Peptides against a protein of PDB entry 8HF1. Designs and how they scored, part 271

Target 1, 320 residues: chain A of PDB entry 8HF1
Amino acid sequence: NVMLYATKPTEVMVSFPHQEQVLTVTRLISAEIEKFYVSLDLMNIGVQPIRRSKSLQCLRDPSKKSFVKQLFNDFLYQMKEYGIYAASIAIISLIVEFDIKRRQAETLSVKLMHRTALTLCEKIRHLLVQKLQDMTYDDDDDNVNTEEVIMNFSTPKVQRFLMSLKVSFADKDPKDICCLVFVERRYTCKCIYGLLLNYIQSTPELRNVLTPQFMVGRNNISPDFESVLERKWQKSAIQQFRDGNANLMICSSVLEEGIDVQACNHVFILDPVKTFNMYVQSKGRARTTEAKFVLFTADKEREKTIQQIYQYRKAHNDIA

## One batch from the design tools (peptide; made by RFdiffusion4, then SolubleMPNN)

Design b2_p27_6_s3 (from b2_p27_6, 10 letters changed)
Fold by OpenDDE base, seed 1:
Structure b2_p27_6_s3 (fold): chain B 320 residues (1-320), chain A 27 residues (1-27)
Amino acid sequence: as target 1 above (320 residues)
Amino acid sequence: SEFEKLLEELLKLPESLEPIPEIDPEL
């Protein structure tokens, strides 16, 4: 019995300072969203026709306003957790989603609700882009997608993540890289993907080294909102990663869906590990020789994170 | 630049890839 000593991945922790400083622009955006919630609560959208989805979740009327609030709450989370640069990308996802919902609106009142949400997103996007431009000293280069702008307008967590990628992959052979990046939320995948594309393009040492893709898990809350295009794109992204045409995959924690991803040499956990299952499943993808499993933690949460990892290691050894 | 200082500060953190010990140092 050759016990295949599956080489345990080297577990690494990256600490980052907790950023408590709220910028004026982020306060303004939060206040505009709060004003919008007051307006949204006053909107009479009437009783909506129940579309018989084959899925058991008939989205009733309260769910339409709650969904709008959920998207803005998710955006506020992205802005807080990843920074203004990431927020400038995240807001585009809201614009796309509200425009689709505006077009699909069954009533004028619902159409108006999504239009008002869209107008707010456009205002937020303008405020974010303007703030990114205010730091470009060169009035002539409208390129807010430089390494400097990305780093300066990212949270310490994202800064440490980008530096960890640069240190780990600078001037390496793309074939020697199989990297997973785990994030908690579906919308974070798209946001971090867009950020990484711009960062890689602005970083010569990574430009021909990293080819990112993203994978959003199925929206268990609303599978009907997953476009046929998103499903086709997801299948294509997985296939590109399997074929080695992409070497970095951003995933949400929803990998419970049995997505057969190959053994990787790097696994980054950008968000806190909240469950034993997430720990085991994500760590279990780091299976190559010298594989690294990298965690990001705020300095204030470092000790608590270490203790949680020890508990997960113990629980894993008790099952094995 | 302020960016170069930030980059230097980011690079100077030797903690940027600290291995999580196999054993709890408190055990």
Scores: peptide ipSAE 0.036, ipTM 0.558, DockQ to the pose 0.037; fails the geometry check
Fold by OpenDDE base, seed 3:
Structure b2_p27_6_s3 (fold): chain B 320 residues (1-320), chain A 27 residues (1-27)
Amino acid sequence: as target 1 above (320 residues)
Amino acid sequence: SEFEKLLEELLKLPESLEPIPEIDPEL
């Protein structure tokens, strides 16, 4: 019965221009990844040595190449959706993942596959960092983490998000802030977290005001040491947010996993709302007085987004 | 409302915050 008396949050829609920033560096990176996929398809990673039934082994081989392609496709998506600054952080997550998979490789062929993927990630990282440095006119300050560099190498969506944070939270008491940021993908949580740390550190009005954390959903992957560390990190991040030691939490679709997050005064949806459940669950976290529920949409998709929100509002009123 | 002011301020975000278009050097 407590849900019936909650003040409805103010729903906000921030529009951004559809700029396909086609930088020469992004074209070069995309072409290098496509060239790598051709090489990867030709790569014989071999029949894994038989310790268990033949049927389970034939299913393991496509999964390893598919996983490598998935990580690079997720990187290409992040570069397109968030910009080259976010991509420079996202590529580090791929480097870490491929180095772990290289060390865990039971066969020389699988080890070489992950080594080749890692070498490509190192090349991509160099190209991205070099492009970020081309804006620093001062030969002496290799600091690619300025407000200016972050803004100029972010997509219009990310620029509008960062400005929305600055205008919403500049010089406020940290205790009065309880903010959620929802993204679709797990890897987006990490790159947006790294971007926000650098942006907050470079923005005096947000410095000591915003303390971000991130939460990724449970990997259904095996009870390996990584899954224990990730679970410990998730528990620590949630506890810091509950204790008020963090006031901004970046979440993927983790609300579906039954994580109890406190009532918030701001909820930002950085990616498109794809489901009614995501709309209701995310909006349902904006429960304080004067709570804001902020959506981001491209100008070309504004009408479609409005119609979808009206359908979700109608469906929510029909079940209430 | 403070929100209308926020929208007006976000709409008044100077064009100078738009990413500088990389002039692709005509190769």
Scores: peptide ipSAE 0.027, ipTM 0.461, DockQ to the pose 0.023
Fold by OpenDDE base, seed 5:
Structure b2_p27_6_s3 (fold): chain B 320 residues (1-320), chain A 27 residues (1-27)
Amino acid sequence: as target 1 above (320 residues)
Amino acid sequence: SEFEKLLEELLKLPESLEPIPEIDPEL
């Protein structure tokens, strides 16, 4: 048995400048969310009767307010880490979630809370779209999805990621591509997926080359809240990627989910590698001949990141 | 050092990554 030495992937580090893009619009949005938190804390949602419904939904008021704050905090993180263009996509997910929760609300106070959150999301969406339109000559919503607008309103990290995709995959055979993109957060998968769809559609060299999908990590906190639709969608996305109908998969923590993903020729780590296990297991997906493992780091954190990768390589060699 | 070699391997930017023009974020 010749153990086929798993060809060690070529590790690549792409650095990006730490630009604190202090856009006036991001400050306005952050200030509107903070004002909303003050208003949310003053909202009397009333002590909800603990319905002994089988779902571990502690229908406690603090949990409902906490969940609303969590979604906006996740949005603020996406806006900071990926930029205004990504935020314009991320806000749609909040709109959908708050509309569902508004419809499912058992009390008028909870319905009003979710309605107020929804109204804030619509205002945020308008502010984001208006800022994207400032770069377009035409007021048409369709013009905000150009390569130029996507690039201009993305963080340096996302810009370097998109260029790395373009350089890596321009005019290649779709069949020769098996790409993974790792992100830290579940909501980032959807956001980066939407961004990539628009980028690929606006980039002729990628339009017939890349077919993206995403995997939303299993919500260990509430498996019952994964709609039957989300579980079906995840299974379909994984199957499409296995069948080669999708050749780029965005995922958060595939490894904790026990999802067997095929050997890939490209693995992109868009967010910082925080653990040895994440490093080994994500790198371990880049198993083809000439596989690439691409890391993104801020220039200010480059040395620290390299030292961390060196420690992980050493630890991996000491176990092997 | 092994660390310097690791740096050199990681610093192999795909030679073909043209420097993304610094889009002035204030534009």
Scores: peptide ipSAE 0.023, ipTM 0.445, DockQ to the pose 0.041; fails the geometry check
Fold by OpenDDE base, seed 4:
Structure b2_p27_6_s3 (fold): chain B 320 residues (1-320), chain A 27 residues (1-27)
Amino acid sequence: as target 1 above (320 residues)
Amino acid sequence: SEFEKLLEELLKLPESLEPIPEIDPEL
């Protein structure tokens, strides 16, 4: 019995300055979303034609407005937590979702609601892209996907994350890399994936070194066609990561679902660790001799984060 | 540039990769 002494990963904390300054564009976008919520509350989306299950359908109309508000609140969160560049990717996901919901609309009033939401997303996208372009000195190169633009329009957390990737993986053999990146939310997973694709493409030292994929937790809420596609995609992404066709995997809530991911040499926790289970399960993926478990914390929350990690370490040692 | 300054500050990150201190048994 070779007791594989699972070498405890080196736990690393990366501090980042708190971003106090809200940019004028982010204030404008937030104000437009708030104006849209007032308009949305006033929208008569009509009572959907009562199919025989009367009780569940009257509850569906509030759920449609609530879902629209949820998507915009999720966008506002991403813009705040990850920055304008990440927000420019996140808004595309909303555009896609509202276009799907517009096409699936059973009534003209619901179709109009999703169309109005879509028009707002297109305006937000324009404001974000314009702000990204304002820093490109070269009038001829509309390429907002440079390392400089990505870094300048990312939050300090994302800047520290991207730099930690560059320092950790610059000019390394892709085969020696097995990296997990944990994020809290499903939509953040897609957003950070898109950001990483552009960052890796713009960063020569990471080109052909990092091949990112993402996986999101199973949405058990709707067994609809979208959920089947997401499940197929998730299985494919996991298989690519197992086969070594991807060496960086962005994950959200995947561990709670018992998705078996291979042992990794790097685990990044981009969002705050909220639960003991998340700590143990994510840290438990960093199993190589030189494995790193990297946490990101705001400077103001550093002490609180350290204390929380100590509590989790203690609780883990009491169970082991 | 502001980016160069940011990059210089970020390049100091390897020094800021402070290992999370071992649990001081006094905590």
Scores: peptide ipSAE 0.035, ipTM 0.562, DockQ to the pose 0.044

Design b2_p27_6_s4 (from b2_p27_6, 11 letters changed)
Fold by OpenDDE base, seed 2:
Structure b2_p27_6_s4 (fold): chain B 320 residues (1-320), chain A 27 residues (1-27)
Amino acid sequence: as target 1 above (320 residues)
Amino acid sequence: SDFKKLIEELLKLPESLEEIPELDPTL
């Protein structure tokens, strides 16, 4: 019996300073969203026809207001956690979603609600892009997608993540790279994917080295909410990663048992590990020789994070 | 530039890559 010693990945912690980006623009955006919530609560959307699906009743605010608030709350989270550069990408996803919902609106009142949300998103996008351009005024290049702009307008966590990618993968053979990046939220996958595309394109040492893709985890709550397009995208993204056409995959959930993703040499956990299951399953993807499992923590939470990892290691050894 | 200082601070990343120690089996 060759006990295949499953080579345990090296667990690495990257600390970052707890700096809130105290930008006037972030305060303005937050205040505009709060004003919008007050206006949204006053909007009479009328009685939405209760579509008889009993399973959908708990998930759909019949007014659709909760869904609008959820998208803006997710945006505010992304702006806070990843910075204003990431927020400039995240807002585009809201614009697309609200335009789709506006076109699909069954009533004038719902159409107007989504139009008002869309108008706010365009205002937010303008404020963000203008702030990114304030750094380019000294250079004849109106391009906000430089390494400098991306890095300056990213949170310390994202800065450390991007530099960890640069240090880990600069000038490597793309075939030697199999990287997973785990994030907590579904919308963060798209945001970080867009940020990585621009960062890789602006970073010569990575431009021909990293090919990112993203996959949103399956909604355990209803496969009916996954558009046919999203399911096609997930299948294509997984296939590209299996074929080596993509070597970095961003995921919002631990890929369910049965998504055979290749053994990875790098697993990055960009957001805090909140559950033992997430720890075990994400770490369990780092299976190559010399695989790295990389965590990010604020300096103030370093000790708490270490103790949490020790508890997870203990619990994992007790069940193995 | 402030960016150059930021990059110089971030280039200390190799030194900031802390391996999470193995659990001391004696603790």
Scores: peptide ipSAE 0.071, ipTM 0.604, DockQ to the pose 0.036
Fold by OpenDDE base, seed 5:
Structure b2_p27_6_s4 (fold): chain B 320 residues (1-320), chain A 27 residues (1-27)
Amino acid sequence: as target 1 above (320 residues)
Amino acid sequence: SDFKKLIEELLKLPESLEEIPELDPTL
């Protein structure tokens, strides 16, 4: 019995400055969303008929107003945690969702509510894109998807993440890469995926090296109501990653989803490790020889993060 | 510009991909 000593991954911590870069545009967007919440609370959408067939949808959204507020709160989180560039991608997901909800609206009042939300999203999109264009030195190049624009309008966390990818994978053979990127929220997977597509396309050293995919977390509240499209996308993305047609996978919670992901040589934790289970199980995906497990922390939280990792290491050794 | 230098400095990887030290098992 050769005890295959599970090669412990090298644990790496990347620190980033805690910049509360309160850009005027982010303050303006936040203020417009707060004004919209006041308006939304005043909207009379009437008593929604509890259709027995929609009981599970009504359980997900007891108030159609709460779902609208949730999407904007998730957007505000993306803008704060990942920056203006990531927010310009995240807002498109809200536009798509509110347009679907507007078309599916059974009442004029609900249709108007989703139309007003959609109008706000288009205004936010315009404000974000205009701010991205303000830094293009060439008045003639409307291309907001350059490496420079992406880096300038990303948070220090995202900047350090993109740089860590560039140094880790520049000019490598795609077959030698199996990378996981863990994020906390389901919506972050799509946002970071869109950001990475544009970054990789603008970075020659990565363009033919990294092929990203994302897994959207299973909505535990009702797996049956995952759109047939989302389930097909998840299966396709997982299969592409297993077949080596994708070599970087973005995911929120691989373990709760029961998704068996192959052994990886790089695991990036973009958001804070909140639980022992998340630590053990994400680290447990970095199983190849010379595997790296990379954490990102604000400088102010560095010591607290180190102490938390030490507690998790101790707890893991006490169970093993 | 000072801004381009700031971007180039921000684009300098922190030299320390700091390996999280092993806990001294004796502490």
Scores: peptide ipSAE 0.050, ipTM 0.543, DockQ to the pose 0.041
Fold by OpenDDE base, seed 3:
Parts: sequence; C-alpha cells; structure tokens
Structure b2_p27_6_s4 (fold): chain B 320 residues (1-320), chain A 27 residues (1-27)
Amino acid sequence: as target 1 above (320 residues)
Amino acid sequence: SDFKKLIEELLKLPESLEEIPELDPTL
C-alpha cells in the first residue's frame, strides 16, 4: 500500500566513454596473475580434511584453489571497472583475506599456497602505489590521495560518479542528504567506500557534507568470529545511517535481504541494472520529494540500457 | 512517443556535468 502514493523519482542516465585503460602496469599485473594461476594449478595442496560439520560440506571450501582464483578475478574486475586507484584499495582487502586464511590453514601445503598469494598481492600493491606516485611531481609529498590523483587514475565511469556527487552535494546541509549507492559485488562496497573517504577528504566542498558508510551482504558462511564481527559492523553501519551519523550508504544487493533503509533523496546505481527486482527495489528507495535515481552507462550500451529501463517501467506499471 | 520522452527525460543531465575532465590516456 505505501508504494502506491510514492512520488516517482526523476530518472537520470549518465553516459561515459568506453575507454579501456590499457596501461602498461595493468597489463603487467594481469600477466603476473596469469603466471600465478599456472603455478597454482601445479601446486599439490593434498586432499583437504573433511570437516565434520555436514552443514559446511555444501559451502565452497575457502581453502580451495578456486576461491583464490575468485578473489584475483574479482580484483581484476575492479581494476578494469573502477581503475588503478580503486585497485590500490581493493588489493589491501585481498592481503587481509589471504593473511587470515594463511593463519587458519590446517595444512602446510594450504599455508604455503596462501603465502604465495600474499607475496603476489604485495608485489601488485607496490606496482599500483608506484604508478600513483608517478603523478606527484614533488618528491616530498607522498600523498597519492589527492582529488587529482583519484580522478586521473579512475575510470570514466568513476569520474562521472564522483563529479555527480560533487555537483549534487557541494556545500549542502548534511541533514538534507540521504544517498544510496548500489554496486553489484560485495568487495566493490569496501573499495568504493575507501575511494570516497579519500575523495571527500581531498574535496573541500564535500568535507563535512558527506559521511559515507558501507554495507556488505551477509556471508552465509559459518558463524565464526569473522561472521559475528561482520554482522556487528553491518548493524552499526545501518544504525549510523538511520541516526543520520552517516548520509551516504554503499550497498551490494543487500536490499534483497530485507534490510529496512529509510526513504532516500538520491539513489546511484554504479553498476548495470541486471534484473527487474534490482530496478524496482533500488528505485523504490528514492521516495522523497525531488528524489533522483541515477544510472551509469557506457555510450556503447546506452541504447540497450534505455530499452531495458523502458521494459522495466512497463512491467512495473502493469503490476501497479 | 513515450520512448522519445523517456530518452529526453533521461538525457536531462544537469549541464554542469559537461565539465568532467577526460582521462589523460598517457597517464
């Protein structure tokens, strides 16, 4: 019943040029990951001990080679979709995850596999940070977190997103802002959060205006200490957003999990809208007067995206 | 057509978004 009287948000489409950042560093990192996959396939990790818990047998064993490859593939995706600056933040999350898995390793072979993955992540981090420093003409200011460095090493999509935030929120009252940013992948939430913290700190017009927070989907993995900490963090992040202590929330698909977020005046969809449910749920959060629903699309995909939004609008009107 | 109106509404970019610097392809 509450959905019938909601003011329709203004839908905005921001187009960006399809530039593949074909940097030498990006090619080198991709080649090092492919070499590592060849080495990983040759590693004898032995037979993994059958965990006694029947409920965990269906879970992807995080000690499997496939999980290591998934994390590096997710990193390569983030580097391609968001740029080198975002990749420098994303690689830290891989370092943390592989260090935890190295410490939790029950076998020497699994411990060595995670150690080799860590050594590669440390090398990748060094290559990324060095490339970010190549723009700092002043030998004395190691500050790779300037607005200029963030913009120049971000993809056109991320540049358009950051500028859309600056134009939308420059010098506004923080209390008048309730913003959601939707991304497809849970790892992107933390990466874009770190990028936004640095961008806001380096942008005077957004400093003390935007207070970002992020929300990761529930890991259906075992109720270990990590899953308890993640659940505590999620509850704290949601509470800060409800209390107005945070006014921008970055979410991955989490609205499907029944998290009640307040009505927002801005909803940004950073990644492509793949489903009708994602469209309706995300748009259904933009419920204030003058609410904006902002989509990002590559110029090549613009026509396809417009046709898809038209189909979703038609289907939504047929259900209402 | 409703499609043409949809395109026109979606293309109402705030004029202020035109000043976004292009990526220097040499960086």
Scores: peptide ipSAE 0.035, ipTM 0.446, DockQ to the pose 0.039
Fold by OpenDDE base, seed 4:
Structure b2_p27_6_s4 (fold): chain B 320 residues (1-320), chain A 27 residues (1-27)
Amino acid sequence: as target 1 above (320 residues)
Amino acid sequence: SDFKKLIEELLKLPESLEEIPELDPTL
């Protein structure tokens, strides 16, 4: 029995300055969402007919308004945690979702609610894109997807993440890269994926080196509402990563679902590690001889993060 | 530019890649 001593990955902590640069545009967007919540609370969407299908029992009127608020709260979180550039991508996901919900609306009042939400999302998108364009000096190059724009309009956490990717993978052989990026939220996977596509395309040293993919955890709230398309897409994304057609995988909560992905040489934890299980399962995927497990922490939370990792290491040794 | 300064600060990242120390058995 060759005890394959699973080489413990090098655990790395990347600190970032906690700059709450509350830009005027982010304040304006937050205020517009708050005004929208007041209007949403006043909307009479009428009692939906209780269709006896078990899946529709969750779709009482409060749940529809609550879902709209949840999506905007998730957007506000992404704007705060990842920055304006990431928010410009995140808002597109809301636009798509509200357009689907608008088309699926069984009543005119629900259709109007989703239309109003969609109109707000388009206004927010315009405000974000306009702010990204304000840094492009060249009137002729509407390309807001430059390395400079991405970096300037990203939070310090995202800036450090992107630079950590650049330093780790610049001019490397794509075959030697197997990278996981863990994020907390389902919608963050798509947002960071879109950001990475644009960043990689705009960064020559990463162009043709990193091929990102994402996978979203199963929506435990309604596995029945996971479109057959989303499930097919998840299976395809996992297969592409297994086949080496993608070498960077962004994932959220996928570990709880027992999605087996190959051993990786890099694991990035972009969001705070909240659970022992998340720590063990994510770290346990960094298994190569030179594997790195990279955490991101605000400078003010550095000590607390270190102590939390020590507690997790201790707990892991007690069960091993 | 503010970007150049940002990149220069971010290029100091190798110095900010602190290996999380081994568990001090005293903790």
Scores: peptide ipSAE 0.113, ipTM 0.657, DockQ to the pose 0.043

